# Peptides against a protein of PDB entry 6O8C, part 36

Target 1, 262 residues: chain A of PDB entry 6O8C
Amino acid sequence: VGLRYEKISLPKIHPRYDLDGDASMAKAVTGVVCYACRTASTLLLYQELMRKGVRWLVELVKDDYNETVHKKTEVVITLDFCIRNIEKTVKVYEKLMKVNLEAAELGEISDIHTKLLRLSSSQGTIESSLQDISSRLSPGGLLADTWAHQEGTHPRDRNVEKLQVLLNCITEIYYQFKKDKAERRLAYNEEQIHKFDKQKLYYHATKAMSHFSEECVRKYEAFKDKSEEWMRKMLHLRKQLLSLTNQCFDIEEEVSKYQDYT

## One batch from the design tools (peptide; made by RFdiffusion4, then SolubleMPNN)

Design b1_p11_5_s2 (from b1_p11_5, 4 letters changed)
Fold by OpenDDE base, seed 2:
Structure b1_p11_5_s2 (fold): chain B 262 residues (1-262), chain A 11 residues (1-11)
Amino acid sequence: as target 1 above (262 residues)
Amino acid sequence: DELEKIVKEIE
């Protein structure tokens, strides 16, 4: 999971004055920093898309939660109704037993009542689980998405733009070095300018690569790791919700077996 | 409702 990018490094910059070599080096540096800019942009885009995905998933899970709560409530109502009816039936049979009815039927109904009460008790566990899930999804909970807004890089950081500025400076020097190369020989003053520009190139390039590594790549990796961890937890939570939903359906099905006694 | 009727008859 995540974007694959190549580890990039600056070419070796030789201190020797060499018009051909300097032009070639400048070209290579331009290429590397250009790649850094594009990569930074791609990494940023990925994070923005992931943030959207995170928000979407949160809403989806909240909907799942609400549906589960609704189903649980429905089952509780049905179960309670069934229990009340069975209790009435038990009372009737208890009175009838005084007049000579079969004890076997009362025993069966009592067993059903006991089973229903057990099912009712299980609803308490489901409720507790739902409350736990709710707490985890709540603001400040363990599954809050606040990390998505904190971790990683953001458009407001202007990292791509900052890199682009440096790239522009580097590119300008590269084009000048191409011209210098074409001249084959520079006058003393021009040679000195070339040497100074080479130093500037190095400065811009190193600054760009440092910025790329520290502010783009590192933060991206942190975001990626956090997102993966969070995603695993969210998926697990969804499985828990599904399990709770299934338990509700199982209870409902079990209750339906006893509706004939009501 | 039927059960309630039965209960009333027994009482």
Scores: peptide ipSAE 0.010, ipTM 0.422, DockQ to the pose 0.002
Fold by OpenDDE base, seed 1:
Structure b1_p11_5_s2 (fold): chain B 262 residues (1-262), chain A 11 residues (1-11)
Amino acid sequence: as target 1 above (262 residues)
Amino acid sequence: DELEKIVKEIE
């Protein structure tokens, strides 16, 4: 499902000069931007963790693939050996029949030979499936993890640090507005400074929220969507590998029944 | 091994 967070928005900023209202507004803005900073940090951490998980899973699946290929190869060798031995046995019994020696087992051996050939034909399908999986896992394949490096936010983007700088500026203005409120009345020059700082606060807050929404949240959501899709595909692939492995074991077991004729 | 011996005898 991914990380859950609350949707945040800036409070309304009134243009009217009001020391009490301005202090309250500044406090609220500080809170919202503070939440944005913390959320951005959490979203970044989540993505970094997921990237590590993706890399780990890729290596795991590659190992599983290699093991399956190895098992398949062993089964093919064993099967081919068994087929060759059965064919020799068939030839021997055929010669015995020509010299008028009854071989009641000839029919059974012939049936075994036919079964082994069928098993051999199924190996082609397994090989084709493994090749498909290999292509999907290869660089540029459908299950490549290149998206994990491209999508989302990264520590090098310094989004959290940028937001923190803006938060610091906003916080300073908030503390000044608290002092202004305590004075109850400001001289003309101080009033003009207060009005100017209110505009600065609005600027910083808007910049922070825009950056948070566009550079943090949006990119995170894109990363999340890609990761979920990729994960589903990888899980499906692992199931396919398991199926192929089981098929190899089934063939091996069947072949083992006929090794006594070698 | 026994099968190989039989094959050689028949040949």
Scores: peptide ipSAE 0.008, ipTM 0.394, DockQ to the pose 0.002
Fold by OpenDDE base, seed 3:
Structure b1_p11_5_s2 (fold): chain B 262 residues (1-262), chain A 11 residues (1-11)
Amino acid sequence: as target 1 above (262 residues)
Amino acid sequence: DELEKIVKEIE
């Protein structure tokens, strides 16, 4: 899970004045910083897409939760109705016994009543589980998605644009170095300018790579790790909801077996 | 319902 990118490093910059070497070095630096720009853009895009995915998943899980709650409510109503009917039946049989009438079915009905009461007690556990899930999904809960808006890189950070500015400066120097190379020899003043530009190139390149590593890659990795952790928790929660739903269906099925006794 | 009828008759 996540984007793969290659580790990049700047080429060695030789202090010696060499028009051919400097042009080649500048070309390589341009390539590296260009890659950093593209990578930063890709990493940003990935994070933005993931943020959308996170929001989508939250809504999906909320829907699942609501459906589960609805199903639970239906089962509770049905179960309570069945219990009430069975209790009425029990009372009838008890009255019959008082008048010395045989009630061979009383034992069976009583057993059913006991089973239904046990099922009813299990609803409390389901309710508690649902409440726990709700609390986890709520703002400030353990599964809140606030991290998605905080962690990582954002378009507002303007990281790609900042890198692009540096790349432009580097590229300009590279093109100048290509021209210098074509001249084969520079006058003293032009040579000094070339040397200064080489220093500027180094400065821009190091600044770009530092920014890329610290503000783009590092933050991306943090976002990635956080997203993976959060995603695992959300998937587990969905599984829990499914389990609760299935429990409701199981209870409903069992209750249906006793409807004939009402 | 049948049981309820019986109970009412006994009462």
Scores: peptide ipSAE 0.014, ipTM 0.403, DockQ to the pose 0.002
Fold by OpenDDE base, seed 4:
Structure b1_p11_5_s2 (fold): chain B 262 residues (1-262), chain A 11 residues (1-11)
Amino acid sequence: as target 1 above (262 residues)
Amino acid sequence: DELEKIVKEIE
């Protein structure tokens, strides 16, 4: 999970004045910073897509939750109805026993009643579990998606644009160094300008790489790690919901067997 | 409904 990128480093910048070497160095620096810009853009895009995915998953899980709640409610109604019917039957048989009628069936009905009450009790456990899940999904809960808006890099940070500006400056110097190389020898003033530009290139490159590493890569990695953790928790939660739903279906099936006795 | 009828007859 996540984008793979290569760790990049700036080439060594030699302090010695060398037109050929400086042009080659500048080319390499341009390449590295260009890669950083592209990578930063890709990392940003990935995070934005992941944020959309997170929102989608949250809605999906909420829907699953609502469906589970609905099913639970349906089963509760069915159980209550069945229990009421069985209780009426029990009362009838109790009255029949008072008039010396054989109550051989009373034991069976009483057992069914007891079983239904146990099933009803299990619904309480399901309800408690659903409440726990709801609390976790609620705003401020343990599975809130607020981290997705906070962690990582965002378009508003303008990291790509900042890197692009630095890249433009570096590229300009590189092109000048290509021209300087073509001249083979520079006049004193031009040589001094070349040396100053080399220093500027170094500063721009260093700034770009620092920004890339600290503001793009580091934050991306943090986002990635958090997203993976959150995703695992959400998937587990979804499995829990499915389990609860299945429990409701199982209860409904059992109740259906007893409805024939009422 | 049948159970209710039976209950009424016993009462």
Scores: peptide ipSAE 0.008, ipTM 0.405, DockQ to the pose 0.002

Design b1_p11_5_s3 (from b1_p11_5, 4 letters changed)
Fold by OpenDDE base, seed 5:
Structure b1_p11_5_s3 (fold): chain B 262 residues (1-262), chain A 11 residues (1-11)
Amino acid sequence: as target 1 above (262 residues)
Amino acid sequence: DELEKIVEEIK
């Protein structure tokens, strides 16, 4: 998962003064830095989209959590009501047994009561699991999305703009070198300017490529790795929530079997 | 009569 990009490198720059060679070199450098600019822009866009996706997923999981909590609460209320009713019934039958009336049904009711109490005890485990999930989703929790704001590149870094400025400088030199090539021969002063511009071009190109590699590509890769790890954890958490929801439904179904006795 | 007494005791 992630954007594929080609590894780019600057062409070799020959120290020799050669109008044809220098124009060709400048063209190649312009192309490479142009590609870096476009790639940096694409990588930035990808990260921004991923940040939006991360925020969306957090909200989705929070909704899932709230639904699970709601279902759990519903089941607890239903279960408690059923337990109270069964306990009343047990008391009645216990009194009847003392007068030797209908003792056979007490065993069944008592068994139901015991089963309901076991179901009630399982609610504590579900509650603990929900609390754990809540803590993980909370600010500062293990699944907090703060990394998305810290890792990678951001529009505020202005990396694309910085690269574009360097590209503009390089492009201007390239255009001059095209003109120089067309002249076929330069006067001494013009030749010296050409040589200085060649040095400037090298400087700008090197700066651009370093910036691209260190500030754009490297940070993007770090963001990508972090996002993949976080996403895996979030998906696992969603599965846990689903499991808890299913447990609540199972309990509700079991309780429904005993409603005829209430 | 005994059932009524039981019901009253449970109340």
Scores: peptide ipSAE 0.014, ipTM 0.434, DockQ to the pose 0.002
Fold by OpenDDE base, seed 3:
Structure b1_p11_5_s3 (fold): chain B 262 residues (1-262), chain A 11 residues (1-11)
Amino acid sequence: as target 1 above (262 residues)
Amino acid sequence: DELEKIVEEIK
């Protein structure tokens, strides 16, 4: 999971004045920083897409939660109704026994009552589980998505634009070095300018690569790791919700078996 | 008759 990118490094910059070598070096530097710009843009896009995905998943899970709560509520109502009816039946049979009437079915009805009460007790556990899930999804909960807005890189950071500015400066120097190479020989003053530009190139390049590594790649990796952890937890939570839903269905099915006795 | 009475008492 995540974007793959190649580790890039700047070429070695030789201190010796060499028009051919300097042009080649400048070309290579331009290529590396250009790659950094593109990569930074891609990493940013990935994070923005992931943020959208996170929001989407949160809403999906909330919907699942609400559906589960609704189902649980329906089952509780049905179960309680069934219990009340069975209790009335039990009372009838108990009175029949007091007047010396045969109540052969009392034992069976009593057993059903006991089973229903056990089912009712399980609803408390389901409720507690749902409450726990709700708390985890709530603001400030363990599954809050606030990290998605904090971690990583953002468009407002203007990282790509900053890198692009540096790339433009580097590219300008590269084109000048191409011209210098074509001249084959420079006058003393032009040679000095070339040497200064080479230093500027190095400065811009190192600044770009440092910014790329520290402000783009590192933050991206942190975001990626956080997102993976969060995603695993969310998927597990969805599984829990599904399990709770299935438990509700199972209870409903079991209750339906006893409706004939009510 | 007795059953009816019991039912009425439970209602």
Scores: peptide ipSAE 0.015, ipTM 0.459, DockQ to the pose 0.002
Fold by OpenDDE base, seed 4:
Structure b1_p11_5_s3 (fold): chain B 262 residues (1-262), chain A 11 residues (1-11)
Amino acid sequence: as target 1 above (262 residues)
Amino acid sequence: DELEKIVEEIK
């Protein structure tokens, strides 16, 4: 999970004045910073897509939760109805026993009643679990998606644009160094300018790489790690909801068997 | 409904 990128480093910048070497170095630096810009853009895009995915998953899980709650409610109503009917039947048989009618069937009905009450009790456990899930999904809960808005890099940070500006400066110097190389020899003033530009190139490159590493890569990795952790928790939660839903179906099936006796 | 009828008859 996540984008793979290569760790890049700046080439060694030699302090010695060398038109050929400086042009080659500048070319390499331009390439590295260009890669950083593209990578930063890709990392940003990935994070934005992941944020959309996170929002989608949250809504999906909320829907699953609501469906589970609905099913649970349906089963509770059915159980309550069945219990009431069985209780009426029990009362009838109890009255019949008082008039010396054989109560052989009373034992069976009482057993059914006991079973239904146990099923009803299990619904309480399901309700508690659903409440726990709801609390976790709620704003400020353990599975809140607030991290997705906080972690990582954002378009508003303008990291790509900042890197692009530095790249433009570096590229300009590179083109000048190509021209300088073509001249084979520079006048004293031009040589001094070349040396100053080399220093500027170094500063721009260093700034770009630092920004890339600290503001783009590091934050991306943090976002990635957090997203993976959160995703695992969400998937587990979804499985838990499915389990609860299945429990409701199982209860409904059992109740249906007893409805034939009422 | 039949159970209710029986209950009413036993009352």
Scores: peptide ipSAE 0.006, ipTM 0.457, DockQ to the pose 0.002
Fold by OpenDDE base, seed 1:
Structure b1_p11_5_s3 (fold): chain B 262 residues (1-262), chain A 11 residues (1-11)
Amino acid sequence: as target 1 above (262 residues)
Amino acid sequence: DELEKIVEEIK
């Protein structure tokens, strides 16, 4: 499902000069932007963790693939050897029949030969499936992890640090507005400074929320969607590999029944 | 192994 977070928005900023209202508004803005900073940090951490997980899973699946290929190769060698031996046996019994020696086992051996040939034909399908999996895991394949490096946010983007700078500016203005409120009345010059600071606060807050929404949240959501899709495909691929492995074991077991004729 | 010996003798 991914990380859950609350949707946040800036409070309404009234243009009217009001020391009590402005202090309260500044406090609320500080809280919202603070939450944005923390959320951005958490979202970044989540993505970094997921990237590590993706890399780990890719290596795991590659190992599984290699093991399956190895097993398949061993089974093919064993099967081919068994087929060759059965074919020799068939030839021997055929010669015995020509010299009028009854061989009741000829029919059984012939049936075994036919079964082994069928098993051999199934190996082609397994090989084709493995080739498909290899192509999907290869660079540029459908299951490549290149998206994990491209999508989302990264520490190098310094999004959290940028938001923190803006938060610091907003917090300073908030503390000044608390002092202004305590004075109950400001001189003309101080009142003008207060009005300017209110505009600065609005500017910083808007910039912070825009950056948070566009550079942090949006990119995170894109990363999340890609990761979920990729993960589903990888899990399906692992199931396919397991199926192929089981088929190899089944063939090996069947061949083992006929090794007494070698 | 024993089968291989028999095959060689029949050849």
Scores: peptide ipSAE 0.005, ipTM 0.433, DockQ to the pose 0.002

Design b1_p11_5_s4 (from b1_p11_5 with E1D K6I)
Fold by OpenDDE base, seed 3:
Structure b1_p11_5_s4 (fold): chain B 262 residues (1-262), chain A 11 residues (1-11)
Amino acid sequence: as target 1 above (262 residues)
Amino acid sequence: DELEEIVEEIE
């Protein structure tokens, strides 16, 4: 999971004045920084897409939660109704026994009542689980998505633009070095300018690579790791919700077996 | 409802 990118490094910059070598070096530097710009843009895009995905997943899980709560509520109503009816039946049989009437079915009805009460008690556990899930999904909960807005790189950081500015400066020097190479020999003053430009090139390149590594790659990796962890937790939560839903269905099915006694 | 009627008759 995540974007793959190649580790890039700047070529060695030789201090010796060499028009051919300097042009080649400048070309290589331009290529590396260009790659950094493109990679930074791609990493940013990935994070933005992931943020959208996070929001989507949160809404999906909230919907699942609401559906589970709804189902649980329905089952509780049905179960309570069944319990009330069985309790009435039990009372009838108890009264019959008091008047010395045979109630052969009392034992069976009493057993059903006991089973229904056990099912009712399980609803409390389901409710507690749902409350826990709700708390985890709530703002400030363990599954809050606030990290998605904080971690990583953002368009507002203008990292790509900053790198692009540096790339432009580097590219300009590269083109000058191509011209210098074509001249084969420079006058003293032009040679000095070339040497200064070479220093500028180095400065821009190192600044670009430092910015790329520290502000783009590092933050991206942190975002990626956080997103993976969060996503695993969310998927697990969805599984829990599904389990709770299934438990509700199981209870409903069991209750339906006793409806004939009501 | 039938059960309630039975209960009332027994009371």
Scores: peptide ipSAE 0.000, ipTM 0.386, DockQ to the pose 0.002
Fold by OpenDDE base, seed 5:
Structure b1_p11_5_s4 (fold): chain B 262 residues (1-262), chain A 11 residues (1-11)
Amino acid sequence: as target 1 above (262 residues)
Amino acid sequence: DELEEIVEEIE
């Protein structure tokens, strides 16, 4: 998952003074740097959208967690109530047994009591799992979203703007080279200016490409990799929450079978 | 509460 972009490289620059060749080269350079600007903008946008998505997902998972905790609490209350009622029933039957009454029914009730106690014991495992999930989601936890603010490129870096400035400089030189080409021959002074501009063009282009590769592409790739890893972990956590929720429902269903004996 | 009353009567 991620944006695909083409690997770009600057055209070769020839040292020879050639008005036609220089105009063509300048055009090509303009195209490459223009692509870099657009790509950088797109990569930035993608990252910003992903950051929003990350924040959204964190909140969603927190909601899921809270719902699971609520359900667990409900089940615990219900189970405890059922256990208390069964215990009262057991006491009644034990008293009756002392007078040789209802002996056969006591065994069934006692078995139910034992089953309920086992269910109650399983709540500890659910609780521990929930605590683990909570710790992972907490600030500083393994699933904290701090990486999203640290990794990648940000609008505050002004990378796109910096590239745009360089592109503007390059474009100006390109337009001049088009004019120079149209003149077919330049006077000595104009020729010297052309040569200097060619050097400037190369300088700006190189700077742009270096900035693009090092500050835009590289950081984007790091962000992408981190986001994929984090997303996988978050999805797994959601599955764990779902599993815990289902366990709560299973317990609730089992308890409901015994409510008639209370 | 009802069960408790029953237990008390049996005792």
Scores: peptide ipSAE 0.000, ipTM 0.384, DockQ to the pose 0.002
Fold by OpenDDE base, seed 1:
Order: structure tokens, then C-alpha cells, then sequence
Structure b1_p11_5_s4 (fold): chain B 262 residues (1-262), chain A 11 residues (1-11)
């Protein structure tokens, strides 16, 4: 399902000069932006872990594929060998029949030959399926992991650091507003500074929330959606590989029943 | 191998 987080919004900023209200507002803004910083960091960490998981899974599936191909190849060799031997046996019995030697086993051997040929024909389907899987796993294929490097946020973007800088500026203003509140009344010059700082606070807070929403949350959600879709497809592919492997084992088992005739 | 020898003898 992915990481859960709470939707956050900035508190209303009143234009009226009010030392008590401004201190309270600044505190609330600091809290919201602080939460954004922490959330952004967590979202980044999640994505980095997922990228590692994706790379790991790709390698795992490639290994599974190679093992399946190897098994298929072994079965083909064994099957072909068995077919050749059965064909030789059939020829021997046919010659014996021509010289009036009764061979009650000829019918059984002929049936075995027919069954082996059917098994051989099924190998084409397995080969085609393996080729399809290979194409999907190849660079540019439908299951390529290129999206994991492109989608989402990355440490190099420095989104957390950017938010932290803005948070620091906001926090400084908040602490000043706490001091202003304690004074109960400010001189004219200090009052003007307070008003300017309030505007700066609004600017920094808005910038932080915009950056968080557009560069952190939105990109994370896109990454999450892509990862879920890709993961579903990869799991399906693994099931297909398992099915093909089982088919190879089934053929091998069937062939083993007839090896005594070789 | 034995089967191959038999085939050769019959041929």
C-alpha cells in the first residue's frame, strides 16, 4: 500500500498586528513546516529502499529465468536422445517382423514413440514463452526498471535540505515573536520590524509548502503508483516462470519412464 | 551401444 502520511495545511495568517496572535500563528506554522520536513525525509527513504528492492528483484527474476532456460535445454537434449533410441528400436523390430519373428512389443514401442513426439512438440511452446519473458526483461522491455531511476525524488534533489533551510528561517522568526509577546508592547521601529518579519514568515512558509506538495508528495505518489504496477507484473512473470519450470519437470519425468527402452 | 550393434548386425 505504501507509506501513509497526513495531509497538512498552513494556518490562516491574519494581517492584523497582534503580538499574542502572531506568536501563536508562528508556532503553528513552524509545526506544520517541521512536519513537512520530516515527511519529506521519510518519503525519500521509502523510495530509496524500494529502488534497492526493485534492483534485487530484477536480478532474482533473471536468475530464475536462466535456471529455467538451462532446465529446458537439458530436457530437450534428453528427449531428443530418447526419441533417437526409440526410433532405432522401432527399426529393429520392423526388420524382425519381416523375417517372421513375432514382436508383441512393437505396438507398445510405437505408442511410446508417438507420445515422445507429442512431448517434443510442446517444447516449441515453452521456447516461445521463454523468448517472450526475455524480451520483457530486456532493456526497453515492458518490465525494465528504468522508471525506478526516473520517477520520484532522489537525494541529489536536496529537497529535505531546502525545506530545512526554510524551516530554520521560520523558526528564528517564531522565537523573535515569542520575545515580542513577552515585551507586551513594542516601540515604533520594533513594531515595523515585526510586521516585516511576519511577511517574511508567510513567504517562507508558502514556499516550503509549495515545494513539499509539488516536488515531494506529487513525485512520491507517481513513484508509488509505478512501483505497484511494476511489482504486480513482476510477480505474474515469476508465476509464469514457475509454470514453465514445472512443465519441464513433467516432461523429464515422462521421458524417464521410457529410458529403459534405450 | 548394444542396440547399435544389433542394428548393424541386422542391416
Amino acid sequence: as target 1 above (262 residues)
Amino acid sequence: DELEEIVEEIE
Scores: peptide ipSAE 0.000, ipTM 0.371, DockQ to the pose 0.002
Fold by OpenDDE base, seed 4:
Structure b1_p11_5_s4 (fold): chain B 262 residues (1-262), chain A 11 residues (1-11)
Amino acid sequence: as target 1 above (262 residues)
Amino acid sequence: DELEEIVEEIE
């Protein structure tokens, strides 16, 4: 999971004045910083897409939660109705027993009543689990998606634009160094300018690479790690909801068997 | 486009 990128480093910059070497070096630097710009853009895009995915998943899980709650409520109503009917029947039979009617039917009904009460108790456990899930999904909960808005890089950071500015400066120097190379020999003043530009190139390149590593890559990796952890937890939660839903269906099926006797 | 060409020449 995540984008693969190659670790890049700046080429060695030799202090010696060499028009051919400096042009080659400048070309290499331009390539490296260009790669950094493109990579930064790709990493940003990935994070933005992931943020959308996170929001989507949150809504999906909320829907699953609501469906589970709805099903649970339906089962509770049905179960309560069945229990009330059985209790009425039990009362009638208890009165009849006082008049010497057969105890066998009362025993069966009482057993059904006991089973229904057990099912009702299990609903309490389901409710507790749903409450726990709700708390985890709530704002400030353990599965809140606030991290997605905080971690990583954002378009507002303008990291790509900042790198692009540095790349433009570097590229300009590179083109000048190509011209210088073509001249084969520079006048003293032009040589001094070349040397200064070489220093500027180094400065811009270093700044670009530092910014890329510290503000783009590092933050991206932090975002990625957090997203993976969060995703794992969310998937587990979804499985838990499915389990609870299935438990509700199982209870409903059992209750339906007893409704035929009432 | 020019930058892409530069990168391609370096690879």
Scores: peptide ipSAE 0.017, ipTM 0.661, DockQ to the pose 0.029

